# Designs tried in a protein design run: peptides against a protein of PDB entry 4Z5W. Part 193

Target 1, 305 residues: chain A of PDB entry 4Z5W
Amino acid sequence: IPDVFLELNKLWYFSAQSNLFNGEMPRSLSNSRSISLLSLRNNTLSGQIYLNCSAMTNLTSLDLASNSFSGSIPSNLPNCLRLKTINFAKIKFIAQIPESFKNFQSLTSLSFSNSSIQNISSALEILQHCQNLKTLVLTLNFQKEELPSVPSLQFKNLKVLIIASCQLRGTVPQWLSNSPSLQLLDLSWNQLSGTIPPWLGSLNSLFYLDLSNNTFIGEIPHSLTSLQSLVSKENAVEEPSPDFPFFKKKNTNAGGLQYNQPSSFPPMIDLSYNSLNGSIWPEFGDLRQLHVLNLKNNNLSGNIP

## One batch from the design tools (peptide; made by RFdiffusion4, then SolubleMPNN)

Design b2_p26_5_s4 (from b2_p26_5, 14 letters changed)
Fold by OpenDDE base, seed 2:
Structure b2_p26_5_s4 (fold): chain B 305 residues (1-305), chain A 26 residues (1-26)
Amino acid sequence: as target 1 above (305 residues)
Amino acid sequence: SELAKLMATTNLVLPTDEEPFYLTTE
């Protein structure tokens, strides 16, 4: 990309996604005072990510996903006082979340999907201080770590939590009960164990639950048949989506189905590929908004009601 | 029977053949 952005004093939005751009990010772009939305997703950009947050006073959204960037996560990003959305998916950092992110009060949506992030305990301990954080995506990180169950963790405004395909150990963490506004939870493709906790059914805004491909045991909590968002339409809070798309992927297939907004996900309960036992509750029939109920490959018994 | 009724009245699907998906942003 040519280093000509100093002349573009009125540039508000720049999207150069899904091109063949290589080399480093232009220094004039890293110093742009006018830019609000920057997307360079799906290129071959390289080098270290650097943003002059003292100059970039209008920056609200940053998508650098699927590039060949290297080095550390920029610790100065919290100094970008208007920065709300960050997508750093598929950037190989091989790093922990910077401690400076405790001060990232503007942050609303963060993705590090497949970014070689390490130390989930430190990451969650840091990110809980982001009071405006609504969307957190940490898929394909923290390989074989333990999901922390520390009850002091608090994500009060969290709407979307995705920590899939990490081979995480542990149980469904009780600290999620401190997120009463949670709409979407994906903990699929882990090594999570124990029982599915009944308090999940108290998350009245939860319309998408994926616990598939874990090692859960015991009965399906009857409280899941009372998920209010799946009983009635009235609680579908159309919240502003993050500026980055989501993809529904299989482990074997490079191609995923794209979803531009979390609200575009079909209302779902997926408990497939576990060791759950007992009966299917007839009261799942009360979930009139449910589109997908996947209970495949469990130890369930009795009749389908 | 109640799930069968729900399937008849809604877009409810009980997937039998598909491998589970996970969500990403990549």
Scores: peptide ipSAE 0.392, ipTM 0.816, DockQ to the pose 0.881; fails the geometry check
Fold by OpenDDE base, seed 4:
Structure b2_p26_5_s4 (fold): chain B 305 residues (1-305), chain A 26 residues (1-26)
Amino acid sequence: as target 1 above (305 residues)
Amino acid sequence: SELAKLMATTNLVLPTDEEPFYLTTE
């Protein structure tokens, strides 16, 4: 990308996604005072990510996903006082989340999907201080770590949590009960164990639950048959979606279905590929908004109700 | 029977053979 952005004093939106751009991010772009939305996703950009947050006072969204950037996560990003959305998916950082992110009050949506992030305990401890954080995607990180169950963790405004395919150990963490606005939970493709907690059915806005491909045992909590979002059409307040797309993938190499908004996901309960036992509750018939109920590859017995 | 009724009246699917999926942003 040429270093010509100094002349572009009115540049509000720059999208150069899905090109063959290589080299470093232009310094003039890293110092742009006018830019609000920056997307350089799916290029071959390299070097260290640097943004001059003192200059980039209008930056609201940053998508650098699927690039060859190296080094640490930029610790100065919290100084970008208007920065709400960050997509750093598929950037091989091999790092922990910076402690400075405790101060990231503008942050609403964060993805580190497949970014070689380490130390989930530190990551969650830091990110809980982001009071405006609504969307958190941490898929394909933290390999074989333990999902912390520390009850002091609080994500009060969290709506979307995706921590899939991490081989995480532990149980469904009790601290998620402190997220009453949770709409989407994906903890699939882990090594989570224990029972599915009944308090999940108290998450009235939870319309998408994926706990598939874990080691859960016991019965399906009857409280899942009373998920309010699946009983009645909530007038989904059109909340500002993240400025980055989601992908439903079966495997890393499969072309995933793209979803531009979390609200576009079909209402779903996926508990497949566990060790759940007991019967299917007839009261799943009350979930009139449910589109997908996946209970396959369990130890369930009785008849389909 | 109640689940069967739901399937008949809604877009409810009970997938049998689909591999489990997960969500990403990549």
Scores: peptide ipSAE 0.394, ipTM 0.813, DockQ to the pose 0.867; fails the geometry check
Fold by OpenDDE base, seed 1:
Structure b2_p26_5_s4 (fold): chain B 305 residues (1-305), chain A 26 residues (1-26)
Amino acid sequence: as target 1 above (305 residues)
Amino acid sequence: SELAKLMATTNLVLPTDEEPFYLTTE
């Protein structure tokens, strides 16, 4: 990308996604006072990510996903006082979340999907201090780590949590019960064990639950038949979507189905590919808003009601 | 019977033989 952005003092939106841009991000762009929305997704940009947050006072959204950036996660990003949305998916950082992110009060949506992020315990301990954090995507990180169950963890405003395909060990963490506004939970493709906790059915806004491809045992909690968002439409609060797309994938090499907002996902309960036993509750018939019920590849018995 | 009624009256789809999907932003 040419270093010509110094003259573009009225540039609010720059989208150069899905091009063949190579080299470093232009210094004039990293110092832009006018830019609010920056998307450079799906290019071949390289080098260290550097943003002059003292200059970039209007920056609200940053999408650098699917680039060849290297080095550390920029620890100064919390100084970008208006920065709400960050997509750093598919950037090979090989790093932990910076401690400075404890102060990232403007942050509403964060993705590090497939970014070689390490230390999930530290990441969650840091990110819980982001009081405005609504969307957190950590898919394809933390390989074979343990999902922390520390009850002190608190994500009060969390709406979307995706920590899929991490090979995470542990159980469904009790601290998620402190997120009563959770709408979407994807913990699929992990090594999570134990029983599915009954308190998941108390998450009245939860319309999308994916626990597929884990090692869960025991019965399906009857409380899942009372998920209020799946009984009635009345409580589907469409919250502001993050400025980055979601993809539904089978594997890392496959093209995904693109979804522009979480509300575009079909209402779903996926418990497939576990070791769940017992019967299918007839009261799943009360979930009139449910579009997908996946119970495949379990140890369930009895009749389909 | 209630699940069968739900399947008949809604857009409820039983999963295909496909492996489960996961969500990403990439």
Scores: peptide ipSAE 0.402, ipTM 0.819, DockQ to the pose 0.858; fails the geometry check
Fold by OpenDDE base, seed 5:
Order: C-alpha cells, then sequence, then structure tokens
Structure b2_p26_5_s4 (fold): chain B 305 residues (1-305), chain A 26 residues (1-26)
C-alpha cells in the first residue's frame, strides 16, 4: 500500500480488504487523524502492528484480520479513545492479551479468532475490565488450557461470547451467570465436562446456545425449555453489530458461511456430540422461536415428544 | 407430539446428520 495518506486529510473510511497487499502498513495510515474505519482484512501485510493512537483520534473500527503481522499485540490500543471494534483474527501473535487492555473503555467488540492467544485466565481477567465489551470472540486459541470458573469474573454487558475450538478443559463457568444480557454463547469444540448448569435457562436474552462437541454428561436442564428469548419474539433486541463478520465452520480448513450480524443466526440450541442422557423434554415445544434443536449423538432415551 | 407441532409451525430442525459447527471471525 503506498504511503500517501498524509494528503488524505478527509479520509474517513478505508477498506482494502481481500486484496494482495503486502509489506508493512503505511506510516501515514498509522498516523491518520481523519480515519474512523480501517479495514485491511485478508491481505499479506507483515511486520508489527503500529498505530499512533495520539494521532488516530477518530479511529473507531480496526479490521486487520487474516494478515501476516507478527510481534506483540499493540499495548497502546487503549489510547485510541474512540476505538470500539477490533478484529485481529488469524494474526499469529503467540502472545497474551496486554495488561493495558484493562483500561480499554471504548472497546465494544473484540476478535482474536485463531490468533495464537495464550493464557485464557489472564485474557478473561483483563477483558472483564472492558465495561463496554459486548462481543468477545476467542475461537481457536488457548490450546488445551482450562476455562477458568472464577465467580469473580464479570462481563456485565456481554452479549456475544464465542470461545469455540480451543480444546478447553473445565466446566461451564459460573461467571457467565453474571452476564444477564448474553444473547449468543458458543463453547463448542472443547473438552468441557460436567453437567450443563440449570442457570443457563435464566439467561432471558440467550437465543443461540452451542455446547456441541464437548464431554457434557447428565440430563438436559429442564430450564432450557423456559428460555424467554425462544418462547417470545419480544427480546429480539437489534443491537449494534460488530463491524466484522462471523463465519460458521465445521473444520479449520474450510470456508465458513458468513453472517454479518449475530441477529442473522437462527435461534438455536445445539447440544450435539456430548454424553447427555435422559429424555427430551416435551416442553421444548414451548420454544416457538427455536429454529434449530440439535441433540444428535448423545445418550438420550425415550420417545421424541 | 409437542416437538412435532413445533416443527409444523416453525423452521425447527431436529437432530441432523451434519457435523457440529463452531463460530469464528475468519
Amino acid sequence: as target 1 above (305 residues)
Amino acid sequence: SELAKLMATTNLVLPTDEEPFYLTTE
């Protein structure tokens, strides 16, 4: 990308995604005072990510996903006082989340999908301080770590949590009960164990639950038949979506189906590929907004009601 | 029977032969 952005003093939006750009991010772009939306997703950009947050006072959205950046996560990003959305998916950092992210008050949406992020305990301990954090995507990180079940963890405004395909150990963490506005939970493709906790059915905004491909045991909590968002339409809060798309994937190497908004996901309960037992509750019939009920490949018995 | 009624009135998909999926942003 040419270093010509100094003259572009009115540049508000720059999208150069899905090109063949290589080399480093232009220094004039990293110092742009006017830019609000920056997307360089799906290129071959390299070097360290550097943003002059003191200059980039209008930066609100940053998508650098699927690039060949190296080095540390930029610890100065919290100094970008208007920065709300960050997509760093598929950037191989091999790093922990910076401690400075405790001060990231502007942050609303964060993705580190497949970014070789390490230490899930530290990551969650840091990110819980992001009071405006609504969307957190940590898929394909934390290989074989334990999902912390520390009750003190608190994501008050969390609406979308995706921590899939991490081979995480542990149980469904009780600290999720501190997120009453949670709409989407994906903990699929882990090694999570124990029972599915009944308090999940108290998450009145939860319309999408994926716990598939884990090692959960016991009965399906009857409280899941009372998920209010799946009983009535009234809780379809059109919330500001992150500026980055989501992808539904079956494996790490395939292209996924793209979803531009979390609200575009079909209302779903996926508990497939576990070791759940007991019967299917007839009261799943009360979930009139439910589009997908996947209970495949469990130890369930009795009749389908 | 209640699930059968739900399937008749909604786009409910019961257990499919599809492999489980996960969400990502890549």
Scores: peptide ipSAE 0.400, ipTM 0.818, DockQ to the pose 0.859; fails the geometry check

Design b2_p26_6_s1 (from b2_p26_6, 10 letters changed)
Fold by OpenDDE base, seed 2:
Structure b2_p26_6_s1 (fold): chain B 305 residues (1-305), chain A 26 residues (1-26)
Amino acid sequence: as target 1 above (305 residues)
Amino acid sequence: VQKAIDEALAKSEGKGIHSGAPKDLP
């Protein structure tokens, strides 16, 4: 990418995603006063990520995902006072979340999906201080760590939590009960154990639940049949979606399906590939908005209602 | 160790929701 962004003093949006750009990010781009939205996703950019937050006073969205950047996570990003959305997916940092992210009050959406992030306890302890954080994607990190269950953790404004494919140990964390606005939860493809907690059915905005491919035991909580978002068409307040897409593969050989918004996911309960027992509750019939109920590969018994 | 982590990560690619676009190789 040429180092000409000093001349582009009116440039508000720069999208150069899905190209063959290599080398480092231009220094003039890292110092742009005009840019609000920057997407360089799916290139071969390299070197260390540096942004001059004192110059980049209009920066609101940053997508650097699927590049060959190296080094540390930029600890100065909280100084970008308008920065709301960050996509750092598929950047191999081999790092912990910086302590400076405790001060990241502008942050609304963060992804480190497949970014070699370490220490989930420290990451969640830091990120709970981000009072405006609504979307958190941490899939493919923290390999074989324990998911912290510390009740003092608080994500009051969290809408979307995705921590899939980490081989995480532990239980469904009690601190998620402090997130009453949670709409989408994916904890699939871990080593989570214990019972599914009944308080999940009190999350009235929860329309998508994936707990599949874990080691959960016991009965399905009857409270899941009373999930208000799945009983009635609540007017889903069109909350501002993150500026980055989500991906889910349906099959190993299929291209990943792209979802531009959390609301593009079908209303779903997936508890498949666990060790759940007992009956399927007839009251799942009350979930008139539910599109997908997946209970396969469990130890369930009785009649299908 | 790192190679086994990378192979486990690669085998786990596309299991669950993520935000990493596939590198569409042109």
Scores: peptide ipSAE 0.433, ipTM 0.814, DockQ to the pose 0.261
Fold by OpenDDE base, seed 5:
Structure b2_p26_6_s1 (fold): chain B 305 residues (1-305), chain A 26 residues (1-26)
Amino acid sequence: as target 1 above (305 residues)
Amino acid sequence: VQKAIDEALAKSEGKGIHSGAPKDLP
């Protein structure tokens, strides 16, 4: 990318996604006073990520995903006082989240999907201080770590939590009960154990639940039949609109589907590929907004209602 | 260790929701 952004003093949006750009980010770009939205996703950019937050006073969205950047996560990003959305997916940092992110009050949406992030306990302890955090994507990190169940963890404004494919151990964490605005939860493809907690049915905004491909035991909580977002249409899903899309494969052999917004996901309960027992509750029939109920590959018995 | 992580990551690509576009293989 050429070092010409000093001349572009009115440039508000720079999108150069899905190209073959290589080398480092140009210094004039890292010092741009005008840029609000910066997307360099899906390139071959390299070197250390550096942004002069004292200069980049208009920066609101940063998408650097799927690049060859190296080194540490930039600890100065919280000084970008308007920065709301960060997509660092598929950047191999091999790092912990910086302690400075405790001060990241502008942050609303964060993705480190497949970014070689380490220490989930430290990551969650830091990110709980981000009071405006609505979307958190941590898929493909923290390999074989334990998902902390510290009751003091609090994500009050969290609407989307995705921590899939981490091989995480532990149970469904009790601190999620402190997130009453949670709309989408994906904890699929882990090594989570224990029972599915009944308090999940108290998350009145939860329209998408994926606990599939874990080691959960016991009965399906009857409280899941009372999820208000799936009973009635009245809960207009106030969409957390991160400036980055979500991806999910329907099948292992299918292409990835792109979802531009969390509302683009069908209302779903997926408990498949566990060790759940007991019956299917007839009261799942009350979930009139439910599009997908996936209970396959469990130890369920009795009649299909 | 890193190679085993990368192989586990490659085998886990597309399991669950993520925000990383697949590289369109040309």
Scores: peptide ipSAE 0.425, ipTM 0.815, DockQ to the pose 0.249
Fold by OpenDDE base, seed 1:
Structure b2_p26_6_s1 (fold): chain B 305 residues (1-305), chain A 26 residues (1-26)
Amino acid sequence: as target 1 above (305 residues)
Amino acid sequence: VQKAIDEALAKSEGKGIHSGAPKDLP
């Protein structure tokens, strides 16, 4: 990318995604006073990520995902006082989340999906201080770590939590009960154990629950039949709109489906590929908004209602 | 260790929701 962004002093939106750009980010781009939305995702950009946050006073969205950047996560990003959304997916940092992110009050949506992030305990301890954090995507990190169950963890404004495919150990953490606005939870493809906690059914905004491909045991909590978001349409819950898309493969052989918004996900309960026992509750029939109920590959018994 | 992590990560691509665009490089 040429170093000409000084001349583009009125440039508000720069999207150069899905190109063949290589080399480093231009210094004039890293110092742009005008840019609000920056997307360089799906290129071959390299070097260390550096942004002059004192210059980039209009930066609201940063998508650098699927590039060949290296080094540490930029600790100065919290100084970008308007920066709301960050997509660092597929950037191989091999790092912990910087402690400076405790001060990241502008942050609303963060993705480190498949970014070789380490120390989930430190990551969650830091990110809980982000009072405006609504969307957190940590899929494909923290390999074989333990999901912290520390009751003091608080994500009060969290709407979307995705921590899939981490091989995480532990249980469904009680601190998630402190997130009453949670709409989407994906903890699939981990090594989570214990029972599914009944308090999940108290998350009145939860329309998408994926606990599939874990080691959960016991009965399905009856409280899941009372998820208010799945009973009635009247919950016009404000949609979290991160400036980055989500991806999910429908089948192992299918291309990834792109979901531009969390609302594009069908209302779903997926508990498949666990060791759950007992019956399917007939009261799942009360979940009139539910599009997908997936209970396959468990130890369930009795009648199908 | 790192290679085994990278292989596990590669095998886990597309399991669960993520925000990483497919490399739709032609």
Scores: peptide ipSAE 0.439, ipTM 0.825, DockQ to the pose 0.263
Fold by OpenDDE base, seed 4:
Structure b2_p26_6_s1 (fold): chain B 305 residues (1-305), chain A 26 residues (1-26)
Amino acid sequence: as target 1 above (305 residues)
Amino acid sequence: VQKAIDEALAKSEGKGIHSGAPKDLP
């Protein structure tokens, strides 16, 4: 990418995603006063990520995902006072979340999907201070760590939490009950144990629940049959989606489906591949908005209602 | 260790929701 962004003093949106760009991010780009949205996703860019936040006063969205960047997560990003969305998926940092992210009050959407992030306890302890954080994607990190259950953790404005495929140990953490606006929860492909907590059914905005491929035991909480977002359409909160898409494969051999917004996910309860017992509640029939109920590969018994 | 993590990660690519585009093959 040429170092000509100083002359481009009116450039508001720069999208150069899915190209063959290599080398470092040009210094003039890292100092651009005009750029609001920057996407360099899916290139071969290298070097350390550096942004001059004192210069980049208009930066609102940053997508650097799927590049060959190295070094640390930029600790100065909280100084980008308008920066809302960050996608750092598939950047191999081999790092912890910077302590400076406690001050990241502009942050609304963050992804570190498959970014070799370590120490989930520190990450969640830091990120809980991001009062405007609505979307958090941490899939494919924290391998075999323990999901912290510390009741003091508080994500007040969290709407989308995705921590899939981490082989995380522990239980469904009680601190998630402090996120009453939660719409989408994916904790699939972990080693989570214990019972599914009944308070999940009190999350009135929760339309998508994936707890599949864990080690959950006991009965399905009856409170899941009363999830208000799945009973009535009125709880479909149209919210500003993150400036990055979500991806889910239905099957290992299928092309990944792209979802441009969380609301594009079908309303779903997936509890498959656990050790759940007891009956299927007939009151799942009250969930008129439910598109997918997946209970396969459990120890469930009785009649299918 | 890292190779085993990368192989486990590669085997888990596509298990659950993520924001990492597949490499869009052009």
Scores: peptide ipSAE 0.425, ipTM 0.810, DockQ to the pose 0.263

Design b2_p26_6_s2 (from b2_p26_6, 11 letters changed)
Fold by OpenDDE base, seed 2:
Structure b2_p26_6_s2 (fold): chain B 305 residues (1-305), chain A 26 residues (1-26)
Amino acid sequence: as target 1 above (305 residues)
Amino acid sequence: VQAAIEEALAKSEGKGILSGPSKDLP
């Protein structure tokens, strides 16, 4: 990318995604006062990520996903006082979340999907201080770590939490009960154990639950049959709008399905590939908004209602 | 419930939700 952004003093949106750009980010781009939305995803950019937050006073969205950047996560990003959305998916940092992110009050949406992030305990302890954080995607990190169950963790404004395919150990953490606005939870493809907690049915905005491919035991909580968002649409909650898409891989050689908004996901309960026992509750019939109920590959018994 | 289960089985075969472009998928 040429170093010409000093001349583009009125440029508020720059999208150069899905090209063949290589080398480092231009210094003039890292110092742009005008840019609000920056997307350079799906290139071969390299070097260290640096942004001059004192200059980039209009920056609201940053998408650098799927590049060959190296080094640490930029610790100065919290100084970008208007920065709301960050997509760092598939950047191999091999790092922990910086302690400075405790001060990241502008942050609303964060993705580190497949970014070789380490220490989930530290990451969640830091990110809980981001009072405006609504969307958090941490899939394919923290390999074989333990999912923290510390009840003091608080994500009060969290609407979307995705921590899939980490081989995480532990249980469904009780601190998620402190997130009453949670709409989408994906903890699939881990090594989570114990029972599915009944308090999940108290999350009145939860319309998408994926706990598939874990080691959960016991009965399906009857409280899941009373999820208000799946009974009626009358309680429409504010949609979280991250500036990055979501993807779900299908087992077919066909590319993953793209979802631009969390509301594009079908209302779903997926508990498949666990060790759950007992019956299927007939009251799942009350979930008139439910599109997908997957209970495959469990130890369930009795009649299917 | 049976119909919802059968429809679900065709849709849920993935490694969870990712973010990024399609190339971010493993």
Scores: peptide ipSAE 0.293, ipTM 0.734, DockQ to the pose 0.248; fails the geometry check
Fold by OpenDDE base, seed 3:
Structure b2_p26_6_s2 (fold): chain B 305 residues (1-305), chain A 26 residues (1-26)
Amino acid sequence: as target 1 above (305 residues)
Amino acid sequence: VQAAIEEALAKSEGKGILSGPSKDLP
């Protein structure tokens, strides 16, 4: 990418995604005062990520996903006072979340999907201080770490939590009960154990629950049959979606599905591929908004209602 | 219903939700 952005003092949006750009980010781009949205996703950009946050006062969205950047996560990003959305998916940092992210009050949406992030305990302890954090994607990180169950963890405004395919150990963490606005929870493809907690049914906004491919035992909590978001059409407040899409891989050779908004996910309860026992509750019939109930590959018994 | 279940099952059998387009997937 040429170093010409100094002259582009009116450039508000720069998208150069899905090209063949290599080398480092141009210094003039990292110092742009005008850019609000920057997307360089799906290139071969390299070096360290450096942004002059004191210059980049209009930066609201940053998408650097699927690049060959190296080094640490840039600790100065919280100084970008308007930066709301960060997509660092598929950047191989091999790093922890910077402690400075405790001060990241502008942050609303963060993805580190497949970014070789380490230390989930530290990551969650840091990110809980981001009071405006609504979307957190941490899929394909953390090598066999334990999902922290520390009750003091608090994500008050969290709407979307995705921590899939991490081989995480532990239980469904009680601190998630402190997230009453949670709409989408994906903890699939881990090594989570214990019982599914009944308090999940108290998350009135929870319309998408994926606990599949874990080691959960016991009965399905009856409280899941009373998930309010699945009983009635509550007017989901149209919140601004993250500037990055979500993706769910299909098992078939057919390409994965892209979801541009969390609301585009079908209302779902997926508890498949666990060790759950007992009966299927007839009261699942009360979940009039439920599109997908997946209970396959469990130890369930009795009649299908 | 069955086809919707099968399509939904085919959608659920992924390695969970990721962020990014299909090209950004592992």
Scores: peptide ipSAE 0.297, ipTM 0.707, DockQ to the pose 0.270
Fold by OpenDDE base, seed 4:
Structure b2_p26_6_s2 (fold): chain B 305 residues (1-305), chain A 26 residues (1-26)
Amino acid sequence: as target 1 above (305 residues)
Amino acid sequence: VQAAIEEALAKSEGKGILSGPSKDLP
């Protein structure tokens, strides 16, 4: 990428995604006063990520995903006072979330999917201070760590939480009950144990629940049959989606599905591949908005209603 | 319920949701 962004003093949006750009990010780009949306996703950019937040006063969205950047997560990003969305998926940091992110009040959407992030306890302790955080994606990190159950953790405005494929131990954490606006929860492909907590059914906005491929035991909580978002359409809060897409792989076909918005996910309860027992509640028939109910590969018994 | 279960069973076989391009899937 040429170092000419000083001359582009009116440049608001720069998308150079899915190209063959290599080398470092141009210094003039890292100092752009005009740029609001920056996407360099899916290139071969390298070096340390550096942004001059004192210069980049208009930066609102940053997508650097799927690049060959190295080094630490930029600790100065909270100084970018308008920065809302960050996609750092598939950047191999081998790092913890910086302590400075406690001050990241502009942050609304964060992805570190497959970014070699370590210490989930520290990450969640830091990120809970991001009062505007609505979307958090941490899939393929924290390998074999324990999901913290600290009741003091509070994500008041959290709508989307995805922490899949981490081999996480522990239980479904009670602190998630402090997120009443939660719409999408994916904790699939972990080693989570215990029972599925009944308070999940109190999350009135929860339309997508994936707890598949864990070690959950006991009965399916009857409260899941009363998930208000799955009973009626009235609670669909159309909020601005993250500036980054979501992806789900299908096992049977080589094509992953892209979802541009969280609302594009089908309303779903997936509890498959656990050790759940008891019966399927007939009251799942009350979930008129439910598109997907997956209960396969459990110890369930009785009749399918 | 059974028909919704069967159609559902065919769709949910993924290693969770990701937020990078399809090439970011393992």
Scores: peptide ipSAE 0.300, ipTM 0.736, DockQ to the pose 0.244
Fold by OpenDDE base, seed 5:
Structure b2_p26_6_s2 (fold): chain B 305 residues (1-305), chain A 26 residues (1-26)
Amino acid sequence: as target 1 above (305 residues)
Amino acid sequence: VQAAIEEALAKSEGKGILSGPSKDLP
């Protein structure tokens, strides 16, 4: 990318995604006072990520995903006082989240999907201080770590939590009960154990629950039949979606489906590929908004209601 | 760490929701 952004003093949006750009980010770009949205996703950019947050006073969205950046996560990003959305998916940092992110009050949406992030305990302990954090995507990190169950963790404004495919050990963490605005939870493809906690049914905004491909035991909590978002057509508060898309593979041989916003996901309960027992509750029939109920590959018995 | 990531990638390919581009789906 050429170092010409000093001349582009009115440039508000720069999207150069899905090109073949290589080398480092130009210094003039890292010092741009005008840029609000910066997307360089899906290139071959390299070197250390550096942004002059004192200069980049208009920066609201940063998408650097799927590049060859190296080194540490830039600890100065919290100094970008308007920065709301960060997509660092598929940047191989091999790092922990910086302690400075405790001060990241502007942060609303964060993705480190497949970014070789380490220490989930530290990550969650830091990110709980981000009071405006609504979307957190941590899929394909923290390999074989333990999901912390510390009840003091608080994500009060969290709407989307995705921590899939981490081989995480532990149980469904009780601190999630402190997230009453949670709409989408994906903890699939881990090594989570224990029972599915009944308090999940108290998450009235929860329309998408994926606990599939774990080692959960016991009965399906009856409280899941009373998930308010699935019983009644809530006016889904059209909250601003993150500036990055979500992807889900439908089948092993199919291409990934893109979802531009969390509300584009079908209302779903997926408890498949566990060790759940007992009966299917007839009261699942009360979930009039439910599109997908997946209970396959469990130890369930009795009649199908 | 890298080998554990590669093993995890090989085992976890296409599983759960991602936020990377479609090419990040295996």
Scores: peptide ipSAE 0.310, ipTM 0.717, DockQ to the pose 0.260

